# Peptides against a protein of PDB entry 3J47, part 26

Target 1, 121 residues: chain A of PDB entry 3J47
Amino acid sequence: IRLTNQLKSLKGLQSKLKDVVEYLDKVINKELPINHTILGKLQDVFNLLPNLGTPDDDEIDVENHDRINISNNLQKALTVKTNDELMVIYISNLVRSIIAFDDLIENKIQNKKIQEQRVKD

## One batch from the design tools (peptide; aimed at target 1 L7 L13 L17)

Design b2_p22_3_s2 (made by RFdiffusion4, then SolubleMPNN; from b2_p22_3 with E7K E9A T13E E18K E21K)
Fold by OpenDDE base, seed 5:
Structure b2_p22_3_s2 (fold): chain B 121 residues (1-121), chain A 22 residues (1-22)
Amino acid sequence: as target 1 above (121 residues)
Amino acid sequence: LIEELKKLAEELEELIEKLEKE
């Protein structure tokens, strides 16, 4: 009973992965436009996966070497994209901070002019 | 990026298929 429910859940996951691979093929073949929201969610899923290329210490055979290479290539590709996204967020926050600082300066100048007028009356 | 995501999805499918045979 527990094993049958696990196998049913695993088959459901396998079907979803097949749908993901088919979707990514359609995007590579330019049949579908790039959807950044779907790609972001796939990245979040894959960042939660253990390294698919760490051999459990009991099977050092040649099939794991290709898996290690793909995991490392993905990790590198994710790191580059994450750095570009973080740079855009950083620039956006910097611009917002500069605008808020300019508004603070203008408010301070106006308050000083109002005080200088009150001392002349 | 997209091609590397595809390869990783294909590897995860292969691992799941191996776990279903055990």
Scores: peptide ipSAE 0.023, ipTM 0.556, DockQ to the pose 0.212
OpenDDE base, seeds 1, 2, 3, 4: peptide ipSAE 0.017, 0.017, 0.019, 0.018; ipTM 0.502, 0.441, 0.515, 0.533

Design b2_p22_3_s3 (made by RFdiffusion4, then SolubleMPNN; from b2_p22_3, 6 letters changed)
Fold by OpenDDE base, seed 1:
Structure b2_p22_3_s3 (fold): chain B 121 residues (1-121), chain A 22 residues (1-22)
Amino acid sequence: as target 1 above (121 residues)
Amino acid sequence: LIEELKKLREELEKLIEELEKQ
């Protein structure tokens, strides 16, 4: 039962990550404006985290602000088949970083639109 | 910005590839 739920959560995560990549390609290609729909897709990834196991209440110490290659840490957590909690922590940090990045991009697009409007007035 | 998006995409693609190997 637990392993089947983890495999479902992992497949769900993989599908959502593919959706994020496809969106990033559309934004890079200027085919789509940033859409709050990605925030919804990222929330769907967070809704899969409880199915991977609740980390017992150890505060994820968010203050290690070194440019930790999130991919390399997540690859390490995924290859270590025995620590579902580390996998959940690394996925949570990845998703948080993607949200913060989406907010940064949205702020930059809004600022660009405000500047373009000020040049037209 | 666009270069940062490309880097993030590359990191996510590497993550997806690793998830496909398991």
Scores: peptide ipSAE 0.057, ipTM 0.625, DockQ to the pose 0.054
OpenDDE base, seeds 2, 3, 4, 5: peptide ipSAE 0.039, 0.048, 0.050, 0.049; ipTM 0.600, 0.635, 0.649, 0.645

Design b2_p22_3_s4 (made by RFdiffusion4, then SolubleMPNN; from b2_p22_3, 10 letters changed)
Fold by OpenDDE base, seed 4:
Structure b2_p22_3_s4 (fold): chain B 121 residues (1-121), chain A 22 residues (1-22)
Amino acid sequence: as target 1 above (121 residues)
Amino acid sequence: IIEKLRELAKKLEEEIKKLEEE
């Protein structure tokens, strides 16, 4: 149940990210005008991305830490917990930025469609 | 910029696929 909900949320995030890529391809192809507000939100997403330490960087620190027991279990538990808490805060901010970006794209596509209809009428 | 988003979308797809195989 919890894993299925996490997987569903991650699939939803992937779909929104594909929509973002498709929008940017339309902007590059000059099918849509550049929007500086959209570009600003995209920069916020990118400034977050480097703080997703690859799980491999956290595993490389975990494999080197298996050789010094007792004061390190509290520091490792606090560091792992702090890294997990920072990762959750980071993912939450990334998800919020992507949602706000998707809503802005949708609103802009709708506004363009309404304007194109008004020019045909 | 777009190539980094495509790469991120791909990594996310691969990770979702691993989580579906578990």
Scores: peptide ipSAE 0.018, ipTM 0.568, DockQ to the pose 0.550
OpenDDE base, seeds 1, 2, 3, 5: peptide ipSAE 0.018, 0.018, 0.018, 0.017; ipTM 0.562, 0.564, 0.563, 0.562

Design b2_p22_4 (made by RFdiffusion4)
Pose (drawn by RFdiffusion4):
Structure b2_p22_4 (pose): chain A 91 residues (1-28, 36-48, 72-121), chain P 22 residues (1-22)
Amino acid sequence: IRLTNQLKSLKGLQSKLKDVVEYLDKVIHTILGKLQDVFNLNNLQKALTVKTNDELMVIYISNLVRSIIAFDDLIENKIQNKKIQEQRVKD
Amino acid sequence: ELIDEFKELEELVTKRIEKLEE
């Protein structure tokens, strides 16, 4: 789902660029200003990425913890299944 | 020149979309 959403966003840019190229050919405004703003707003992320790296590490650790908890419950379920099997054999 | 820049941008964006669609 996230991927489809990202593709939709890139699609708009692609189409928007085509339109802009065609517009410029024809010319040979508000949208242009807006685009410029967006441009000013990955390059910048470079410095900002430094911080993001730290945060990514924290969210990795959290995921690991969750995985451990899920394993624990999984072991209990396996034990219950074994007990059920033993009871059936006895029967 | 401006048109060329936008055409290059278009090519880049197209390549990125194609990679994601794969």

Design b2_p22_4_s1 (made by RFdiffusion4, then SolubleMPNN; from b2_p22_4, 11 letters changed)
Fold by OpenDDE base, seed 2:
Structure b2_p22_4_s1 (fold): chain B 121 residues (1-121), chain A 22 residues (1-22)
Amino acid sequence: as target 1 above (121 residues)
Amino acid sequence: SLIELFRKLLEKVEEEIKKLEE
């Protein structure tokens, strides 16, 4: 039961992350206009993400103590040790942040796909 | 870039899913 719930949560996160990547690719390719609200939310998520490449950047003056703790803990969970329990906790926090704007991202992607199909018909 | 970070995160999550399914 616990593992199933963890797996379900991770699959949910995976799906949402894929949507984010697809959205960003569409924006980079100028297929979608830049939405500053979405980008702002993605930046918020980024601030919660660990530095996937530099262990030494303790110096990000993030004024928000809670964000620092989440970022450090997430970094530890994702990059240092695959402690499955810690990973689930920190991923859950990340998922919550992504879900907050997911509807906007998905709607933009879907609307674009619909428009592209209509042009081909 | 931001997109590269999300791609890396996605990859990591996929790896963890695979481990949990084994």
Scores: peptide ipSAE 0.086, ipTM 0.675, DockQ to the pose 0.474
OpenDDE base, seeds 1, 3, 4, 5: peptide ipSAE 0.085, 0.076, 0.079, 0.073; ipTM 0.672, 0.656, 0.674, 0.657

Design b2_p22_4_s2 (made by RFdiffusion4, then SolubleMPNN; from b2_p22_4, 10 letters changed)
Fold by OpenDDE base, seed 1:
Structure b2_p22_4_s2 (fold): chain B 121 residues (1-121), chain A 22 residues (1-22)
Amino acid sequence: as target 1 above (121 residues)
Amino acid sequence: SLIELFRKLLEEVTKKIEELEK
């Protein structure tokens, strides 16, 4: 029972993450306009990530550089199996934020699909 | 781009979740 509920929760999270990826792909492909609310929430996720101060981070205080570093550190934590604790922290923060705006993303994707179908008819 | 980085991160998280479900 407990394990089944955990798997259901994980599958639910996976579905939400897939929706976010689908949205981002549509934005990248210029199929949807940039939604600043969604992007803002994604940025909030990264702002909640622990700063993995690498020794190379000491130089240029450019806001964009910090965000790239956080993203790269998160990517490293997700890809390197030895960083399990960091991965858990990052995923937990990501999960909370994604749940908060998943409905918005789904609505945008659905609206676009409806529009595309109307153009084909 | 930042959006592409976000996409990549989410894809990796999704992949890790799939691995845990196996």
Scores: peptide ipSAE 0.068, ipTM 0.668, DockQ to the pose 0.248
OpenDDE base, seeds 2, 3, 4, 5: peptide ipSAE 0.019, 0.019, 0.019, 0.020; ipTM 0.570, 0.565, 0.557, 0.575; seed 3 fails the geometry check

Design b2_p22_4_s3 (made by RFdiffusion4, then SolubleMPNN; from b2_p22_4, 12 letters changed)
Fold by OpenDDE base, seed 2:
Structure b2_p22_4_s3 (fold): chain B 121 residues (1-121), chain A 22 residues (1-22)
Amino acid sequence: as target 1 above (121 residues)
Amino acid sequence: SLIELLRKLLEEVEKQIEELEK
């Protein structure tokens, strides 16, 4: 039961992250305009995930120590080897942050696909 | 870049899903 719920939460997060990546690819390709509300929510997500790409930025800016600790704890909690309760808490917070703008992202992507189909027709 | 970080996060989530399914 607990593992099933964790897996379900992770699958939900995975789906939403795919939507975000697809949105960003379309923005980069100039297929969609930049949405400042989405960008703001993405910044909120990254405030929860400060070090997902740079284990070696040991430049301890003293001001980022709390962010580094949160990042390390989050990364650890995302690994199966960490306390399951911490994993659920961090994943739930990430999912909630992404849910706040996921519907907007998906609607924009779908509307653009519909418009592109209409022009081909 | 932001998109690269999101892709890395996505990859990690996918890895964790695979591990939990084992």
Scores: peptide ipSAE 0.123, ipTM 0.710, DockQ to the pose 0.472
OpenDDE base, seeds 1, 3, 4, 5: peptide ipSAE 0.073, 0.071, 0.083, 0.074; ipTM 0.647, 0.644, 0.654, 0.646

Design b2_p22_4_s4 (made by RFdiffusion4, then SolubleMPNN; from b2_p22_4, 13 letters changed)
Fold by OpenDDE base, seed 4:
Structure b2_p22_4_s4 (fold): chain B 121 residues (1-121), chain A 22 residues (1-22)
Amino acid sequence: as target 1 above (121 residues)
Amino acid sequence: SIIEQLRKLLEEVEKEIEELEK
């Protein structure tokens, strides 16, 4: 049950992140104006995820913990578990932050599509 | 780049989804 709910939440986050990327691509292509409020919120999101793109602490720990010792296995298990728990916390905070402005992003994209359709007509 | 950071985040989320589906 908890795992299924986590997976569902992650899939929801994935969809929202794709929407954000689409929005940013439109801003870069000058199809939408820069919204500093949205960009500020995105910066806040990244500040919640300090370890993005660092080598998995798991790989650094696996390379350092090649010693089959019960203490190392416990430390590794605790590190892996801690990393997973921290990841869930960071993702949860990220989801909350994205939900706060996702509707605004979607509305801006939709409004642009409506305007483009009106110009073609 | 903010876009590169978002792509990295998206990749990490996709990786985690794949791990949870195993």
Scores: peptide ipSAE 0.067, ipTM 0.649, DockQ to the pose 0.470
OpenDDE base, seeds 1, 2, 3, 5: peptide ipSAE 0.067, 0.069, 0.060, 0.065; ipTM 0.634, 0.643, 0.632, 0.633; seed 2 fails the geometry check

Design b2_p22_5 (made by RFdiffusion4)
Pose (drawn by RFdiffusion4):
Structure b2_p22_5 (pose): chain A 91 residues (1-28, 36-48, 72-121), chain P 22 residues (1-22)
Amino acid sequence: IRLTNQLKSLKGLQSKLKDVVEYLDKVIHTILGKLQDVFNLNNLQKALTVKTNDELMVIYISNLVRSIIAFDDLIENKIQNKKIQEQRVKD
Amino acid sequence: ELEELEELEEEIEELLEEIEEK
């Protein structure tokens, strides 16, 4: 789902660029200003990425903890299944 | 969807070059 959404966003840019190229050919405004703003707003993320890296580490750790909890419950389920099997054999 | 992503990225780069030339 996230991927489909990202693709839609890129699709708009691709179409928008084509339109802009065609517009310029024909010329040979508000949208242009807006685009410029967006441009000014990956490169900048470079410095900002430094911080993101730290935050990514934290969210990785959290995921690991969740995985451990899930394993614990999984072990319990496996034990219950074994007990059920034993009871069936007895029967 | 991953192939489309690659294609879109290539086309965006080419169109930006064209805009720059203009």

Design b2_p22_5_s1 (made by RFdiffusion4, then SolubleMPNN; from b2_p22_5, 10 letters changed)
Fold by OpenDDE base, seed 1:
Structure b2_p22_5_s1 (fold): chain B 121 residues (1-121), chain A 22 residues (1-22)
Amino acid sequence: as target 1 above (121 residues)
Amino acid sequence: LLEELKRLKEEIKKLLDEIKKL
């Protein structure tokens, strides 16, 4: 039951991330204007991601290496003077939510590897 | 702005590929 709910939540997230990629493609291609409401709805989806983690994986520092690269790319994106400070704030919050999600994915991948090792021993 | 949206798109694609490995 718990694993099935996590897989369902992950599939739902995968669909939403695809919808975001398709939206970003249309904005990049100038087919659609930048819609702050879609960014807001994306923030709402990302704010629900911590609640899709079961509260029982409180423990242990995993390596800061991927956080540094994404944070450096974010800092570089934020240092580009966009005339829309509001867009910079929305993109910042989006990227922070993606980083927090990446950390959650990596933690789940590691926990899966540890469980697979314990089943082989 | 446009290049930042492209970077963000490529980061989301990487996360999607990691999700597919779970």
Scores: peptide ipSAE 0.024, ipTM 0.553, DockQ to the pose 0.036
OpenDDE base, seeds 2, 3, 4, 5: peptide ipSAE 0.020, 0.019, 0.022, 0.020; ipTM 0.558, 0.424, 0.590, 0.583

Design b2_p22_5_s2 (made by RFdiffusion4, then SolubleMPNN; from b2_p22_5, 10 letters changed)
Fold by OpenDDE base, seed 1:
Structure b2_p22_5_s2 (fold): chain B 121 residues (1-121), chain A 22 residues (1-22)
Amino acid sequence: as target 1 above (121 residues)
Amino acid sequence: LLNELKNLKKEIDELLKKIEEL
């Protein structure tokens, strides 16, 4: 039951990330204009992604939560700068959210390998 | 900007690949 729910949440995330990639491709190809509101909403989605990964890892939340909060505080402090500088901040925040998510995925891969080893012993 | 969006796409594609390995 837990693993099936995690896999379902992960598939839902995978679908959303595919939609983001398709959007980014359209922006890269100049088929769509750069929409700062979409990039801001993508950031909000990525900020929620760490919380979508398991109610059972209560010990890693402190360091990743501080990096995300620092990123949001920098965004709020820099709201006085040009639209291009705000875009660099939004992208930087999105990249930080992606890195924090990558660390979460890597931890899940490691935990899966440890569980598979324990079932063989 | 455009190069940063390309880098961001690359990072998302790498994450998608890691998700597919789970």
Scores: peptide ipSAE 0.020, ipTM 0.549, DockQ to the pose 0.036
OpenDDE base, seeds 2, 3, 4, 5: peptide ipSAE 0.019, 0.018, 0.018, 0.019; ipTM 0.526, 0.533, 0.545, 0.538

Design b2_p22_5_s3 (made by RFdiffusion4, then SolubleMPNN; from b2_p22_5, 11 letters changed)
Fold by OpenDDE base, seed 3:
Structure b2_p22_5_s3 (fold): chain B 121 residues (1-121), chain A 22 residues (1-22)
Amino acid sequence: as target 1 above (121 residues)
Amino acid sequence: LENELKQLKQEIEELLKRIEKL
């Protein structure tokens, strides 16, 4: 019962993260205007995400030594599967941030699809 | 801004890939 509910919650998170990627692609491709409210909430997700940056960008931001250590421990927990508790806390905070703006993302994507259909008819 | 959005996308995709391996 507990494991099945955790797997269901994880599948829900995976779907919501795919919706975020679809939104970001539409903004990058200039199909949707930049929404500062969505970007602000994505920045809140990012403040919970330790730098998953590839090792090749030499921007040592010298101001976050304590955040960088929590960051590296969490990235290591996600990579090594040795600290499931920190991973669960992180995923839970990420889920809360994503759910808080999902309705805004979905409404923007749907409104665009409706406008594109009206131009074809 | 555009580079920050691309970085954001890559970080979310890497997180998804890690979640799929659990």
Scores: peptide ipSAE 0.027, ipTM 0.572, DockQ to the pose 0.087
OpenDDE base, seeds 1, 2, 4, 5: peptide ipSAE 0.027, 0.020, 0.023, 0.026; ipTM 0.546, 0.567, 0.589, 0.586

Design b2_p22_5_s4 (made by RFdiffusion4, then SolubleMPNN; from b2_p22_5, 11 letters changed)
Fold by OpenDDE base, seed 2:
Structure b2_p22_5_s4 (fold): chain B 121 residues (1-121), chain A 22 residues (1-22)
Amino acid sequence: as target 1 above (121 residues)
Amino acid sequence: LLNELKSLLKEIEELLERVKKL
């Protein structure tokens, strides 16, 4: 009974993972648009995975080397994406600050011209 | 990124199939 319920739960998880892989295939093949909310949730799931790339110092098995490489490549790909997203946010905030500064300069120039006209009349 | 996510999900699926055979 307990083993049968664990196998049923594992089969249900396997089916859901397959559905996610099929979704990613459709996105890779450009059959579906990139959904940033789904990709964010996938990233959250992977950030909850134990670092598969820390060798516990005691088993250099050749099967673990491919797993470590996939984990390291994923971590690099996530780091690059995060840096690009942070850079876009930083540039957007910088541009907004420059526009606000330019508007402040223009407002001061206009106010000065209005004061100089009022002193001549 | 998307290809790496796909590769990691396939690896998790393979592990689950190994655990199911034990």
Scores: peptide ipSAE 0.021, ipTM 0.544, DockQ to the pose 0.088
OpenDDE base, seeds 1, 3, 4, 5: peptide ipSAE 0.017, 0.020, 0.020, 0.020; ipTM 0.543, 0.556, 0.544, 0.539

Design b2_p22_6 (made by RFdiffusion4)
Pose (drawn by RFdiffusion4):
Structure b2_p22_6 (pose): chain A 91 residues (1-28, 36-48, 72-121), chain P 22 residues (1-22)
Amino acid sequence: IRLTNQLKSLKGLQSKLKDVVEYLDKVIHTILGKLQDVFNLNNLQKALTVKTNDELMVIYISNLVRSIIAFDDLIENKIQNKKIQEQRVKD
Amino acid sequence: DLIDELKDLESELKDLIEDLEK
């Protein structure tokens, strides 16, 4: 789902660029200003990425903890299944 | 020149979108 959403966003840019190219050919405004703002707003992420890296590490650790908890419950389930099997054999 | 660059960019984005869809 996230991917489909990202693609939709890029699709708009691709179409928007084509339109802009065609517009410029024809000319040979508010949208242009807006685009410029967006441009000014990856490169800048470079410095900002430094911080993101730290935060990514924290969210990785959290995911690991969750995985451990899930394993624990999984072991319990497996034990219950074994007990059920033993009871059936006894029967 | 700018128009050529934008056409290139548009083509690159189109290729990228197609690749991601695959």

Design b2_p22_6_s1 (made by RFdiffusion4, then SolubleMPNN; from b2_p22_6, 9 letters changed)
Fold by OpenDDE base, seed 4:
Structure b2_p22_6_s1 (fold): chain B 121 residues (1-121), chain A 22 residues (1-22)
Amino acid sequence: as target 1 above (121 residues)
Amino acid sequence: SLIEELRKLAEELEELIEKLEK
């Protein structure tokens, strides 16, 4: 059950990313106007992406500071924990940003469709 | 480009999902 729910959530995230790509394609093709609010949220997403896989500076500090195996292991463990915690924070913020971005995109696409339908009527 | 990076991310997530479904 939990794994299934996690997979469902991941599928949802992937779908939202596809929506983002489709929106950007429409903007590039001049089918939709540039929206600075949406672009701002996109920038927030990209500001978080490099941090998801970057080695923590703490790993460099662990290699340089303690020559004592036990202290090194503790520092390494703390570094790993910190990296994992930071990763969770970054992923959480990334997901929130993508959701907010997708909601804005959907609203704009819907509004445009409604306007186009009104013009055809 | 920014859009190509997003496409890549979407593709990577899709691949990950496919792996998890196997």
Scores: peptide ipSAE 0.030, ipTM 0.618, DockQ to the pose 0.508
OpenDDE base, seeds 1, 2, 3, 5: peptide ipSAE 0.039, 0.022, 0.022, 0.023; ipTM 0.600, 0.568, 0.563, 0.573; seed 1 fails the geometry check

Design b2_p22_6_s2 (made by RFdiffusion4, then SolubleMPNN; from b2_p22_6, 12 letters changed)
Fold by OpenDDE base, seed 1:
Structure b2_p22_6_s2 (fold): chain B 121 residues (1-121), chain A 22 residues (1-22)
Amino acid sequence: as target 1 above (121 residues)
Amino acid sequence: SLIEKLRKLAEELEELIKKLEE
């Protein structure tokens, strides 16, 4: 049950991250305007995940050693399939942040669609 | 880029999920 809930949370997080990527692609393609509030939330997300365990991640000077340790512990816990309290806390907070971020994206997409419809009418 | 970092994060999460499902 606990592992299933964690897995569900991770899948949810992954889905929301995909939504973020899709939003960014729309911005890059000039389908949506850049939103600085959304960019700020993205920065918050990256501050929660300072070390992804990849060689390319070393370039982010994250001064917060504690956050790096938490991220590493999370990655380790997930890899080893262990129930770690830090993992639960971290994932819960991360998921909440991503949900809030996704809601913001959805609102912006909806507003854009409404505006486009008004222009066509 | 920021978008590439997000894609990488999503891919890593996918890999972790895959490992958990094994």
Scores: peptide ipSAE 0.032, ipTM 0.574, DockQ to the pose 0.524
OpenDDE base, seeds 2, 3, 4, 5: peptide ipSAE 0.027, 0.032, 0.026, 0.027; ipTM 0.581, 0.584, 0.546, 0.597

Design b2_p22_6_s3 (made by RFdiffusion4, then SolubleMPNN; from b2_p22_6, 9 letters changed)
Fold by OpenDDE base, seed 2:
Formats: structure tokens, sequence, C-alpha cells
Structure b2_p22_6_s3 (fold): chain B 121 residues (1-121), chain A 22 residues (1-22)
């Protein structure tokens, strides 16, 4: 149940990120003007992102089976748990930021479509 | 570019979702 709700939230986040990419593609193609408020919010989102390129500390193959392994396993488990908890908090904050951002993007796209229709008219 | 980073993030999220669905 909790995992399913988290997955649903992540799928929602992914969908909103795709919307952001689509918006940025339209800006690059000069279909939409650059909005500095939107770009500022994107920068805020990226500042909240963990460094995606840091090798997971998980690949420290501590192959050495000595008694130090239990303490290291506990520390690793605590680190993993802390990372997971921080990840959930981070994702939750990121989702909130992206929702607010997606609303701004959608409103801007709609407003432009309305303006283009008025000019034809 | 910012767009390329967003695409990478979306792809990573997709991988995470796939892993959680196993």
Amino acid sequence: as target 1 above (121 residues)
Amino acid sequence: SLIEELRKLAEELEKLIEELEK
C-alpha cells in the first residue's frame, strides 16, 4: 500500500518532468517565449536535486568478511535508511515544487493558445 | 544543457519506478 502510493507519486512526478521537457523544447524551438520566472523555478528544482552522478556508496564491495562487517552493515543499513528517508522527503518537496511549476507552464501554454486564436480572429 | 539534465532525471525516475515494480 505505502509502496504503491509512492510509485503513483513518482509516476506523477515523471509525467510532470516530461511536461517540463516538452515546454523547454517549445522554448528552444521559439514556439514559446522564455519566461524567466519559469527558468528560476527550474533552477530551484535542480538545486534540490541530489547529485545524480555520485557513485552510490553501495558499491564499496567490502569483501572482507571480518567482524567489522556487522558494524559496517549496521552503518550501511542506517545510511541506506537515512538516504531512503531523505530521498522520500526530497522527492516530496520536489513533487510539490514541480506541481506548482507545472501549473505555471500549463497556464502559460493555454494563454498563448488563446492569444494565437485571437490574432486569427 | 538543462533540457538534457531533465531528460536524464526523467529516465532515472523511470528506472527507479521499474525497479520498485519488480
Scores: peptide ipSAE 0.022, ipTM 0.566, DockQ to the pose 0.575
OpenDDE base, seeds 1, 3, 4, 5: peptide ipSAE 0.019, 0.022, 0.020, 0.021; ipTM 0.515, 0.564, 0.512, 0.553

Design b2_p22_7_s1 (made by RFdiffusion4, then SolubleMPNN; its pose is not in this set)
Fold by OpenDDE base, seed 1:
Structure b2_p22_7_s1 (fold): chain B 121 residues (1-121), chain A 22 residues (1-22)
Amino acid sequence: as target 1 above (121 residues)
Amino acid sequence: NLLKQLEGLLSQFKDVLEQVDK
């Protein structure tokens, strides 16, 4: 019973992965528009994958080595993309903060000038 | 104080831009 349920779960996962591949192929072929929400969720899934690249298992068949290298390259690409997105968010927030401070400085200077004029009158 | 904070933020921004260009 337990092994059968595990096998069913693995088959279900395999089917879902196939559906994802088919979706990605349609997007690459421009048959479907890019959905950034779906891509973000896929990125989250890949970030949860264990780094298969720990070389400590001596028994990795040559076929598994090529798959591991492809997986590592994909993970690296996803990490770079995530870092770039975080940098864009950081820069955007920094610019907004700079503008806000500039406005506050200008307002304070104007208020000070108004107060100085009122004291001279 | 606020001016010094602005100068600090501008300096940080410049540093980040220099890192992106590398």
Scores: peptide ipSAE 0.037, ipTM 0.646, DockQ to the pose 0.015
OpenDDE base, seeds 2, 3, 4, 5: peptide ipSAE 0.036, 0.020, 0.025, 0.023; ipTM 0.643, 0.536, 0.538, 0.550

Design b2_p22_7_s2 (made by RFdiffusion4, then SolubleMPNN; its pose is not in this set)
Fold by OpenDDE base, seed 4:
Structure b2_p22_7_s2 (fold): chain B 121 residues (1-121), chain A 22 residues (1-22)
Amino acid sequence: as target 1 above (121 residues)
Amino acid sequence: NLLKQLQDLLSKFKEVLELVDK
């Protein structure tokens, strides 16, 4: 039950992220006008999200092999854990922001389709 | 999968911001 609900919630989040991506593609393609309210909300979310960059595995100096490794591995493990916990909080805020304008995205797409039909009649 | 979707979203958002600043 718990695992199934978590998987369902994750699939729901993935679907909503896809809808936002499809909206941004329509804005990029000039199919929809720029909406500063939507962009401002997305910016607020991205400013909260932890760095989604791959940790550049290339900047941890491999110099000094036996006693420093345990302390660095513990600090790395604590940092990873903290980043994962923060990521869950920020993803939750992202989801709330997306829900708050999902209807606005859908309405804009529909209104454009109605206008395109009216120009063909 | 989720991380890749977030990275794709971020990339597309940056592209839209570049269109706003032009």
Scores: peptide ipSAE 0.092, ipTM 0.725, DockQ to the pose 0.081
OpenDDE base, seeds 1, 2, 3, 5: peptide ipSAE 0.064, 0.076, 0.085, 0.019; ipTM 0.698, 0.709, 0.701, 0.587

Design b2_p22_7_s3 (made by RFdiffusion4, then SolubleMPNN; its pose is not in this set)
Fold by OpenDDE base, seed 1:
Structure b2_p22_7_s3 (fold): chain B 121 residues (1-121), chain A 22 residues (1-22)
Amino acid sequence: as target 1 above (121 residues)
Amino acid sequence: NLLKLLQQLLQQFKDVLEKFDK
């Protein structure tokens, strides 16, 4: 059950990241302006990041708690600030926050691979 | 400047996606 939920969250994050990439490609190609759509998609990605970090309810890893708090503050900042230049700065910070979860994401992917191997053996 | 920043952001998202596919 735990692994399935983590994998579902990871697949959800992957899908949302893909949506953001597709949007950014359209903005880069001048097909779409930078607008609230990028912010909304990034917020969707952000809302999935805490779900990647949750151990079962009993282990408050202090490092994960600080990352969640930074993330929540960034989400609030993204919601309040509509200035395009500031928005891009906050988007950059959000991406840095996503990258800061990279090790955790990679560990989950590796753990999945190890478990799938153990079930085949 | 903004275009270069968007390109960097896009690359960072792609790099994260590539880790999901490995």
Scores: peptide ipSAE 0.019, ipTM 0.433, DockQ to the pose 0.034
OpenDDE base, seeds 2, 3, 4, 5: peptide ipSAE 0.018, 0.018, 0.017, 0.017; ipTM 0.460, 0.492, 0.472, 0.494

